# Designs tried in a protein design run: peptides against a protein of PDB entry 3EFO. Part 77

Target 1, 262 residues: chain A of PDB entry 3EFO
Amino acid sequence: SQLADLYKSCETDALINFFAKSAFKAVLHQPLKVIREILVNQTAHMLACYRKNCASPSAASQLILPDSMKVLPVYMNCLLKNCVLLSRPEISTDERAYQRQLVMTMGVADSQLFFYPQLLPIHTLDVKSTMLPAAVRCSESRLSEEGIFLLANGLHMFLWLGVSSPPELIQGIFNVPSFAHINTDMTLLPEVGNPYSQQLRMIMGIIQQKRPYSMKLTIVKQREQPEMVFRQFLVEDKGLYGGSSYVDFLCCVHKEICQLLN

## One batch from the design tools (peptide; made by RFdiffusion4, then SolubleMPNN)

Design b2_p8_4_s3 (from b2_p8_4 with S1P V6L)
Fold by OpenDDE base, seed 3:
Structure b2_p8_4_s3 (fold): chain B 262 residues (1-262), chain A 8 residues (1-8)
Amino acid sequence: as target 1 above (262 residues)
Amino acid sequence: PVPEVLYE
């Protein structure tokens, strides 16, 4: 009963923040491989305990998550894929140090956004609505060549434009006639003044609100070189440096849970 | 194989 109540009341966002800070502190005195193994192990143990003591009967092929932890695996995978915990030589020491220090000072809400960005379908905006569009999962599979998406993680903001983005939206946002005319070197949207432009600016303002850092805007065209940087923030996909996709991580966690229980 | 994920 107490254990069941514990899982029901679990604050996964706080837990992720704790794991992140603990892991990033451990980097100073433990090998990265060990830290990653500990994180996976901790994830598996928590979920194994739930399956053993709290979960409804289920087939071995099923992965059972308490509702309070439904996003635990995806965030843990994001943590594991962070440059601080990767052993790739392509990642500079300075970058590792920078991101480590950032996370060590982040609150719960900040770390959540940092590890799992907001990805908003801007092409679906209702100019008469005061609500933000519903975020989509951070995966390339959720993008469309006809779409325009805004991504933000508390530090960076990207406006991604599909190659077939509607010319009317391009005109509305940038005041240019076509995709080809968009200047991706700009870091500010022009003051076009139409309802769509104003709504987009409002959304950007809301996203920036209460964030400790000012997010620089990067405009990204699909299939251009800067898109590669943008894609690194599609955290559910496979990482550039061999990090697992979310699906792969789920498989990994499931296997470890089974090993613990069998 | 990807496990079937169930939320409770």
Scores: peptide ipSAE 0.435, ipTM 0.922, DockQ to the pose 0.938
Fold by OpenDDE base, seed 5:
Structure b2_p8_4_s3 (fold): chain B 262 residues (1-262), chain A 8 residues (1-8)
Amino acid sequence: as target 1 above (262 residues)
Amino acid sequence: PVPEVLYE
């Protein structure tokens, strides 16, 4: 059917970009609550329409996503959790204005990365491989105390180190003997020169490549104060300022879909 | 409750 074809051809990343810009424009003349409701409503309506007209029969307890929109909910949740759309007083007007302006000028690829960061398990690097490590979901549940992870969203880059990260990797990256010796005030990795260090630097370079802004590197130790900032980029988790986890958002969307169809 | 997500 024509409708089915529309869903098959849907470009979710472009749609998210559109919704983001539309919402961020609307903040100037509509209440944030209304904007958020509209976004959720639009999401629910699109998916409800799919379920009604295109989806295979399924239990009411199931949330059916067309393949083309499989990441729509997660990105939509990230959009909803952006500081521009949050009503928390803890978020400064300047920060809202800044991010609003940034997104308003972002292309599809930029906004995609901005809303959902890349989180790479650096501790799994094979120095003999030219392949980048596969990104993991942006959730604390995907981190490990023994791991080292690189997070990037096009604007910021974080190197997160677990408290039990391998000393050999720490030595390879920072040229220090242990986790405790790592200086988190640095914004550049030292030129250690070993293959692992070079590989990491290469990866960072690839991530930085073709991004409109130079990403500042922040070294983050697990359980230290700056980790709290890092965790805000784990977008599938609950937000500090009341944003929902991805799971919670799925529940919300599912509920609204059911309300529309029942 | 968390819905089961199915992809088609």
Scores: peptide ipSAE 0.441, ipTM 0.924, DockQ to the pose 0.936
Fold by OpenDDE base, seed 1:
Structure b2_p8_4_s3 (fold): chain B 262 residues (1-262), chain A 8 residues (1-8)
Amino acid sequence: as target 1 above (262 residues)
Amino acid sequence: PVPEVLYE
């Protein structure tokens, strides 16, 4: 059907870019609560329409997503959790204005990375491979105390180290003997020169390529105070300022779809 | 309750 073809051709990243810019424009004329409701409503309506007209028969307890929109809910939740759309006193007007302007000028690729960061398990690097490690979902549940992860959203870059990170990797990256010796005040990795260090630097370079802004590197140790900042970029988890987890958002969307169809 | 997500 015509409608089925429409869903198959949907470019979710472009759609999110559009919704973001539309919402961020609307903040100048509409209350934040209304904007958030509209975004959720739009999400629910699109998916309800699919369920009604295109989806295979399924139980009411199931949430059906077309393949083209498999990441729509997670992106939408990230948008809803952006500081521009949150009414919290902890968020300054300047920060809201800054991020609003950033997104208003972002292309599709930039906004995709901005709303959903890359999180790479670099402790699994194969020094003999030129391939980038597969990204993991941006959630604390995907981290490990034994792991080392690189996170990037186009504006910031973090190197997160678990408390039980392998000493040999720490030595390879920082040229220090242990986790405790890592200086988190540094914004550049040392030129150690071993294959692992070089590969990590290569990966960081690839991530930085074609990005309009130079990403500052922040070294983060697990369980130290600065980790709280890092965790704000784990976008599938609950937000610091009242944002929902991805799971909670799925429940919300599913509920609204059911209300629309029943 | 968390819904089961199905992809098509």
Scores: peptide ipSAE 0.439, ipTM 0.925, DockQ to the pose 0.939
Fold by OpenDDE base, seed 2:
Structure b2_p8_4_s3 (fold): chain B 262 residues (1-262), chain A 8 residues (1-8)
Amino acid sequence: as target 1 above (262 residues)
Amino acid sequence: PVPEVLYE
């Protein structure tokens, strides 16, 4: 059907970009609560329409997503959790204004990365491979105390180190003997010169490539204070300022879809 | 309850 074809051709990343810019424009003349409600409603309506007109029959307990929109909910939740759309007093007006302006000028690719960061398990790097490690979902559940992860959202880059990260990797990256010796005040990795270090630097370079902003590197040790900042980029988790986890958002969307169709 | 997500 014509409608089915529409969903098949949907570019979710472009849609999110559109929603983000629309919402961020609306901030100037509509209450944040209303904007958030509109975004949720739009999400629910699109998916309800699919379920009604395109989807195969399914149980009420199931949330049906067209493949083209498989990441729509998670990105939408990320948008909803952005500081621009949050009413919390802890978020400064300046920060809202800054991020609003950033997003308003972002292309599709930039906004995609901005709302949903890349989280790469660099402890699994194959120094002989030219491929980037496969990104994992941005959730604490995907981290490991034994792991080292690189997170980037186009504006910030974090190197997260688990408390039990391999000493050999630490030495390979930082040229220090242990986790405790890592200086988190550094914003640049040392040029150690071994294959692992070179590979990591290459990956960082690839991530930085074609990004409009130079990403500052922040070294983050697990269980240290700066990790809290890092965790805010684990966008599938529950937000600090009232934002929902991805799971919670799925429930919310599902509920609204059911309400629309029942 | 968390819905089961199906992709089509």
Scores: peptide ipSAE 0.433, ipTM 0.921, DockQ to the pose 0.954

Design b2_p8_4_s4 (from b2_p8_4, 3 letters changed)
Fold by OpenDDE base, seed 1:
Structure b2_p8_4_s4 (fold): chain B 262 residues (1-262), chain A 8 residues (1-8)
Amino acid sequence: as target 1 above (262 residues)
Amino acid sequence: PVPEILYE
């Protein structure tokens, strides 16, 4: 059917870009609560339409996503959790205005990375490979105390170190003997020159490549105070300011779809 | 309850 073809050809990243800009424009003349409701409704309606007209028969307890929209819910939740759409007093008007303007001028690729960061397991690097490590889901559950992770969203870059990260990697990256000796005030990695250090620098360079803004590097130690800032970029987790986890959002969307169809 | 996610 024509509708089925439409879903197959859907570009979710472009759709999210559109929804983001539409919502961020609407904040000037609509209540935030209404905007959030519209976004959820739009998500539910698109998926309900698919279930009704295109999807294979399935149990009511199942949430059916077309392949082209497999990441639509997670991005939509990230949009809903953006400070521009939140009414928390902890978020300054200036911050809202800043992020609003940023997104309003972002292309599809930029907004994709902005809403859902890359989280790379650096401790698994193959120094003989030129390929980037596979990104993991942006959730605390994907971190490990023994691991080192690089996070980037096009504006910020974080190097997160687990409390039990390998001393040999710490030595390789920072040229210090242990986790405790790492200076988290640095914004640049030292020029150590070993293969692992060079590989990490190469990866960071690739991530920075073709991005409109230079990402400042922040070194984060697990269980230190600055880690709280880092965790705000783990977008699939529950937000600090009342945003839902991805799992909770899926439940919400599923419920609304069921209400629309039954 | 968390729904089962199916991809098509």
Scores: peptide ipSAE 0.446, ipTM 0.927, DockQ to the pose 0.941
Fold by OpenDDE base, seed 2:
Structure b2_p8_4_s4 (fold): chain B 262 residues (1-262), chain A 8 residues (1-8)
Amino acid sequence: as target 1 above (262 residues)
Amino acid sequence: PVPEILYE
């Protein structure tokens, strides 16, 4: 059917970009609550339409997504959790304005990365491989105290170090003997020159490549204060300022779909 | 309850 073909050809990243810009434009003349509701409704309606007209029969307990929209919910949740759409006193007007303007000028690829960061397990690097490590889901559950992770969203870059991260890797990256010796005030990695360091720098370079903004590197130690900032980029987790986890959002969307169809 | 997600 024409409708089925439409869903198959859907470019979710472009759709998210559109929704983001539409919502961020609407902020100027509509209440934030209304905008958020509209976004949720739009998500639910699209998926409800699919379920009604295209999807295979399924149980009520199931959320059916076309493959092309497999990441729609998670990105929509990220959009909903963006500071531009949150009405919290902790978020300055300037910050909202800044991010609003940023997104309004972002291309599809930029907005994709912006809303859902890359989170790379750096501790798993194969220095003999030219391939980037596979990104993991942006959730605390995917971190490990023994791990080192690089997070990037096109604007910020974080190197997160677990409290039990391997000393040999710390030595390789920072040329210091232990976790405790890492200076988190640095914004540049030292030129250590070993294969691991070179590989990491290469990865960072690849991530930075073709991004419109130079990403400042922030070194983050687990359980230190700056980690709280880092955790805000773990977008699948519950937000600090009232945003839902991805799981919670899925439940919300599912509920609304059911309401639309039943 | 968390719904089971099916991809088609």
Scores: peptide ipSAE 0.439, ipTM 0.923, DockQ to the pose 0.952
Fold by OpenDDE base, seed 5:
Structure b2_p8_4_s4 (fold): chain B 262 residues (1-262), chain A 8 residues (1-8)
Amino acid sequence: as target 1 above (262 residues)
Amino acid sequence: PVPEILYE
């Protein structure tokens, strides 16, 4: 059917970009609450329409997503959790204005990465491999105290170190004997020169070269204060300022879809 | 409750 074909051809990344820019434009003349409601409503309507007209029969307890929109909810939640759309007083006007302007000029690829960062388990690097490590979901549940992770969203880059990160890797990356010796004030990795260090630097370079903005590197130790900032980029988790986890958002969307169809 | 996600 025409409708089925429409869903199959949907480009979710472009749609998110559109929604983001539309919402961020609307901020100037509509209440944030209304904007958020509209976004959720639009999401629910699109998915409700699919369920009604295109989807295979399924249990009411299931949330049905067309493959083309498999990541629509997660990205939509990320959009909804962006500081521009949050009404929390803890978020400065300047920060809202800054991010608003950034997104308004972002292309599809830029906004995709911006809203959902890459989170790479670099502790799994194979220096003999030319492949980049597969990204993991942006959630604390995917981190490990024994791990080292690189996070990038096109604007910021974080190197997160678990408290039990392997000393060998710490030595390889920072040329220090232990986690405690890592200086988190640095914004550049030292030129250690071993294969692991070089590969990490290469990965960072690859990530950077694909982005229009220079990403500042922040070294983050688990359980230290700066980790709080890092955790805000774990977009599938609950936000510091009241944003929902991805799971909670799915529940919300599902509920609204059910309301539309029942 | 968390819905089960089905991809099509």
Scores: peptide ipSAE 0.451, ipTM 0.926, DockQ to the pose 0.937
Fold by OpenDDE base, seed 3:
Structure b2_p8_4_s4 (fold): chain B 262 residues (1-262), chain A 8 residues (1-8)
Amino acid sequence: as target 1 above (262 residues)
Amino acid sequence: PVPEILYE
């Protein structure tokens, strides 16, 4: 059917870009609450339509997503949790304006990375491989105290270090003997020159490639104060300013779909 | 309750 073909061919990344720009334009003349409700409603309606007209029969307890939209909910939640759409006094007008303008000028690929960062387990690097490590989901549950992770969203780059990260890797990256010796005020990695350091630098270079903005590097130690900023980019977790976790959002969307169909 | 997600 034409409708089935439509869902099959859907470009979710383009759709998210459209929703983001539409919402960020609407903030100029619509209440934030209304905008958020519209976004949730649109998400639910699209998925309800699929369930009604295209999906295989399923139990009411199941949330059915076409493969083309498998990441639609998570990106929509990220959009909803963006500071531009949150009504919190802790968020300055300047910050809202800044991020609004950034997104309004972003292409599809840029906005995708912006809303859902790339989180890479650097501690798993194969120094002989030319491939990037596989990204993990942006959640604290995917971090490890023994791990080292690189996060990038096209604007910021973070190197997160677990409290029990391997001393040999710390030595390899920073040329210091231990976690405690790492200076988090630095914005550039030292050129240590060993294979691991070189591989990490190469990866950082690849991530930076073709991005319109130069990403500043922030080194973050687990359990130190700056980690709080880093954790805001773990977009699948509950937001600091009241945004829902991805799991909670899925429940919300599912509930609304059921209401539409029943 | 978290719904079971099915991808098609």
Scores: peptide ipSAE 0.445, ipTM 0.924, DockQ to the pose 0.938

Design b2_p8_5_s1 (from b2_p8_5, 4 letters changed)
Fold by OpenDDE base, seed 1:
Structure b2_p8_5_s1 (fold): chain B 262 residues (1-262), chain A 8 residues (1-8)
Amino acid sequence: as target 1 above (262 residues)
Amino acid sequence: SYHLIELE
């Protein structure tokens, strides 16, 4: 998974799967507010325990994360921002029910990808290499107006294009002369046949491989309306419906840890 | 090992 590759941490995967399923089961008989509080408390307690019993003394302004749980907060924040745990009227009951059922049946690998998508800078592809590009953090700050990014969470796949994407790459992918000519209604890339196109298709195939669901491709142009949907998958950013950014969540957790220990 | 994150 992206986070496993990025942070070299795998132990958190099982925990997040467990917490997700536990929380999604609890929504049937517990208020959402209580469930969210429990998740935050559990996160804080685990980290507080580590700080108290395992960590060396450090400044109060510093959050200490053990290597085994270094990605726990980011996953936990993603879980907290999931529609199943939100009561906003903009989120339909059907959507909550659907995602709840999906997660309840997901394995560890599937849930990891679901909560934290892969975001790949495909504009950096080396056609002479068979290696996949390194994933970037799921945040707008990691995007580039000159870049093209592929995002996948096991259910959806997005191809995001910056407003200043290179015309040569656009030509290579879509066989059109410019950004303006890209048809965002398409769900399949044309078979252009050049090395770049073939490599992109290969990458998409690899991402789709071993996933239980076929991911529909959505082409997204920067600054167009569909980009709003895409941005919801930039899970480290502030959520559309009141969810915290990863940084804000870290501050929240840190505050709670300090309250527990001091 | 552990990671330190400066928040304040």
Scores: peptide ipSAE 0.149, ipTM 0.821, DockQ to the pose 0.641
Fold by OpenDDE base, seed 5:
Structure b2_p8_5_s1 (fold): chain B 262 residues (1-262), chain A 8 residues (1-8)
Amino acid sequence: as target 1 above (262 residues)
Amino acid sequence: SYHLIELE
């Protein structure tokens, strides 16, 4: 059908870029609450239309997403949780203005990474493999106390270390004997020279490639104060300032769709 | 094609 073809031609990354810029433009002349409602409404309407006209009948408990929009909800939630669209007093005007301006100038690829970071399990690296580690979902549930993870969103890069991260990896990365010895004030990894260190540096380099901004590296130890900042980038989790988790947002969207169709 | 997400 014509509608089916339309949905097939849509790309989530382009849509998110469009929605983000539209919303961030609207903040200058519309209340944030209204903007958020519009975004949710638009999302629901698009998906409702698909369900009605393009999708096969399914159980009411199921949310149906076209392939081209399979990650639309998660990205939309990330957009909604961005400080620009939040009216929390804890968020400074300067930060809001800064991020607004950044996104307004971002291309499709940049905004995609910005709203949904890459989270890589570094502790699983095979030094003999030429393949990059597969990214995991940006949620605390995907972290492990025994793990080491690299997070990047095009602007920031974090190396998160679990409290029980392998000493051998710590030694390989930082050339220190234990977790406690890691200096989190450093913004550069030491050039230890072993294969693991080299591979990590390579991965970091690849992530940095084609990004318009140089990402500052922040070393984060689990359970230390700076981890709170890191956790804000776990975008599928509940936001610090009242943003919904991905699951909660899915439920919200689903309810809205059902209301539109029933 | 489409993706189904089961919501409980």
Scores: peptide ipSAE 0.169, ipTM 0.827, DockQ to the pose 0.907
Fold by OpenDDE base, seed 3:
Structure b2_p8_5_s1 (fold): chain B 262 residues (1-262), chain A 8 residues (1-8)
Amino acid sequence: as target 1 above (262 residues)
Amino acid sequence: SYHLIELE
């Protein structure tokens, strides 16, 4: 059908860019609550239309997403959880204004990375591989106390170290004997010169490539205070300021879809 | 194609 073809041709990254810019423009003349409701409603309506007209009948407990929009909900939730759309006293007006301005100038690729960061398991690096490690979902559940992860969203870069990260990797990256010896005040990795260090630096370079802003590196130790900042970029988890987890958002959207169709 | 997400 024509509708089915339309959904197949949809590009989620373009949609998110559009919704983000539209919402961030609307904050100047509409209440935040209204904007959030509109975004959820739009998401539900699009998916309801697909379920009604394109999808095969399925159980009420199942949410059906077309392949082209399989990541629409997670990105939409990230948008909804952005500080620009949150009315919390803990978030300064300056921060909201800053991020609003940033997004208003972002292209499709920029906004995609901004709303959903790339999280890479660095501890699994193959020093002989020319490929980037496969990204994992941005959730605490994907982290490991024995792991080392690199997170980037186009503006910030974090190197997260588990409390039980391998000493050999710590030595390879930082040239120090243990986790406790890592200096988290540094913004640049030392040039240790071993294959692992070189590979990590190469990966960081690739991530930085074609990004409009230079990403400052922040070293984060698990269970230290700066980790709280890092955790805010684990966008599938529940937000610090009351934003929903991805799972909770899916339930919310599903409920609204059911209300539209029943 | 489409994706089915089971909601608990």
Scores: peptide ipSAE 0.173, ipTM 0.831, DockQ to the pose 0.889
Fold by OpenDDE base, seed 4:
Structure b2_p8_5_s1 (fold): chain B 262 residues (1-262), chain A 8 residues (1-8)
Amino acid sequence: as target 1 above (262 residues)
Amino acid sequence: SYHLIELE
């Protein structure tokens, strides 16, 4: 899957780690606007150089990404949308400071997960398999009202329930008869003990493995107010505080590349 | 190899 490639993109992961730390260091000395512009410019410059020197000629309407940088734009957009780089009064200084310090100490693998969360379709679990389900892109378009999804970014873990989640799965996970009966105030899954519950718990354990921080679990129901917090981690979508969608960011980068090459 | 993305 495309996401599988994302997780295996070591070179891009390293670059993003570098850019993140560089940017987060720079926030102490430079305006956020300048930092964001530098990051976008750097991205465009790298891709422009590739287009000029490595890529075959193509239509001006096409963005060309080398395989090694296939996921660079999406990660860069995630970085740009991080609260540390957003100049919004709604974001507390403490939160910015906290996340800044976290990222400054993160390794490549940690920052990868931090900027682009794992979003797993839990409703598709095979109780006989020890493998994680295939992750989906972090976008609302990949969610299903009939689905249950687990999101993790190394710091937070969310279990998202669609409004039409299967009652049998709800029963299996929460030991309640319906979506309406799920208590979203809980931070731990109940010990139901059935194979599905055990498999989910195992998956959660695997996700938690080798992470430097214990991820708190938040249960989120679709269309309830707390879902807004969850949606902020759908990093390919438009951000709540003015961040661009992945598609919009690609367009932005493309325009800048064209400007560099024209 | 490279990837082509059609943009508006």
Scores: peptide ipSAE 0.139, ipTM 0.814, DockQ to the pose 0.646

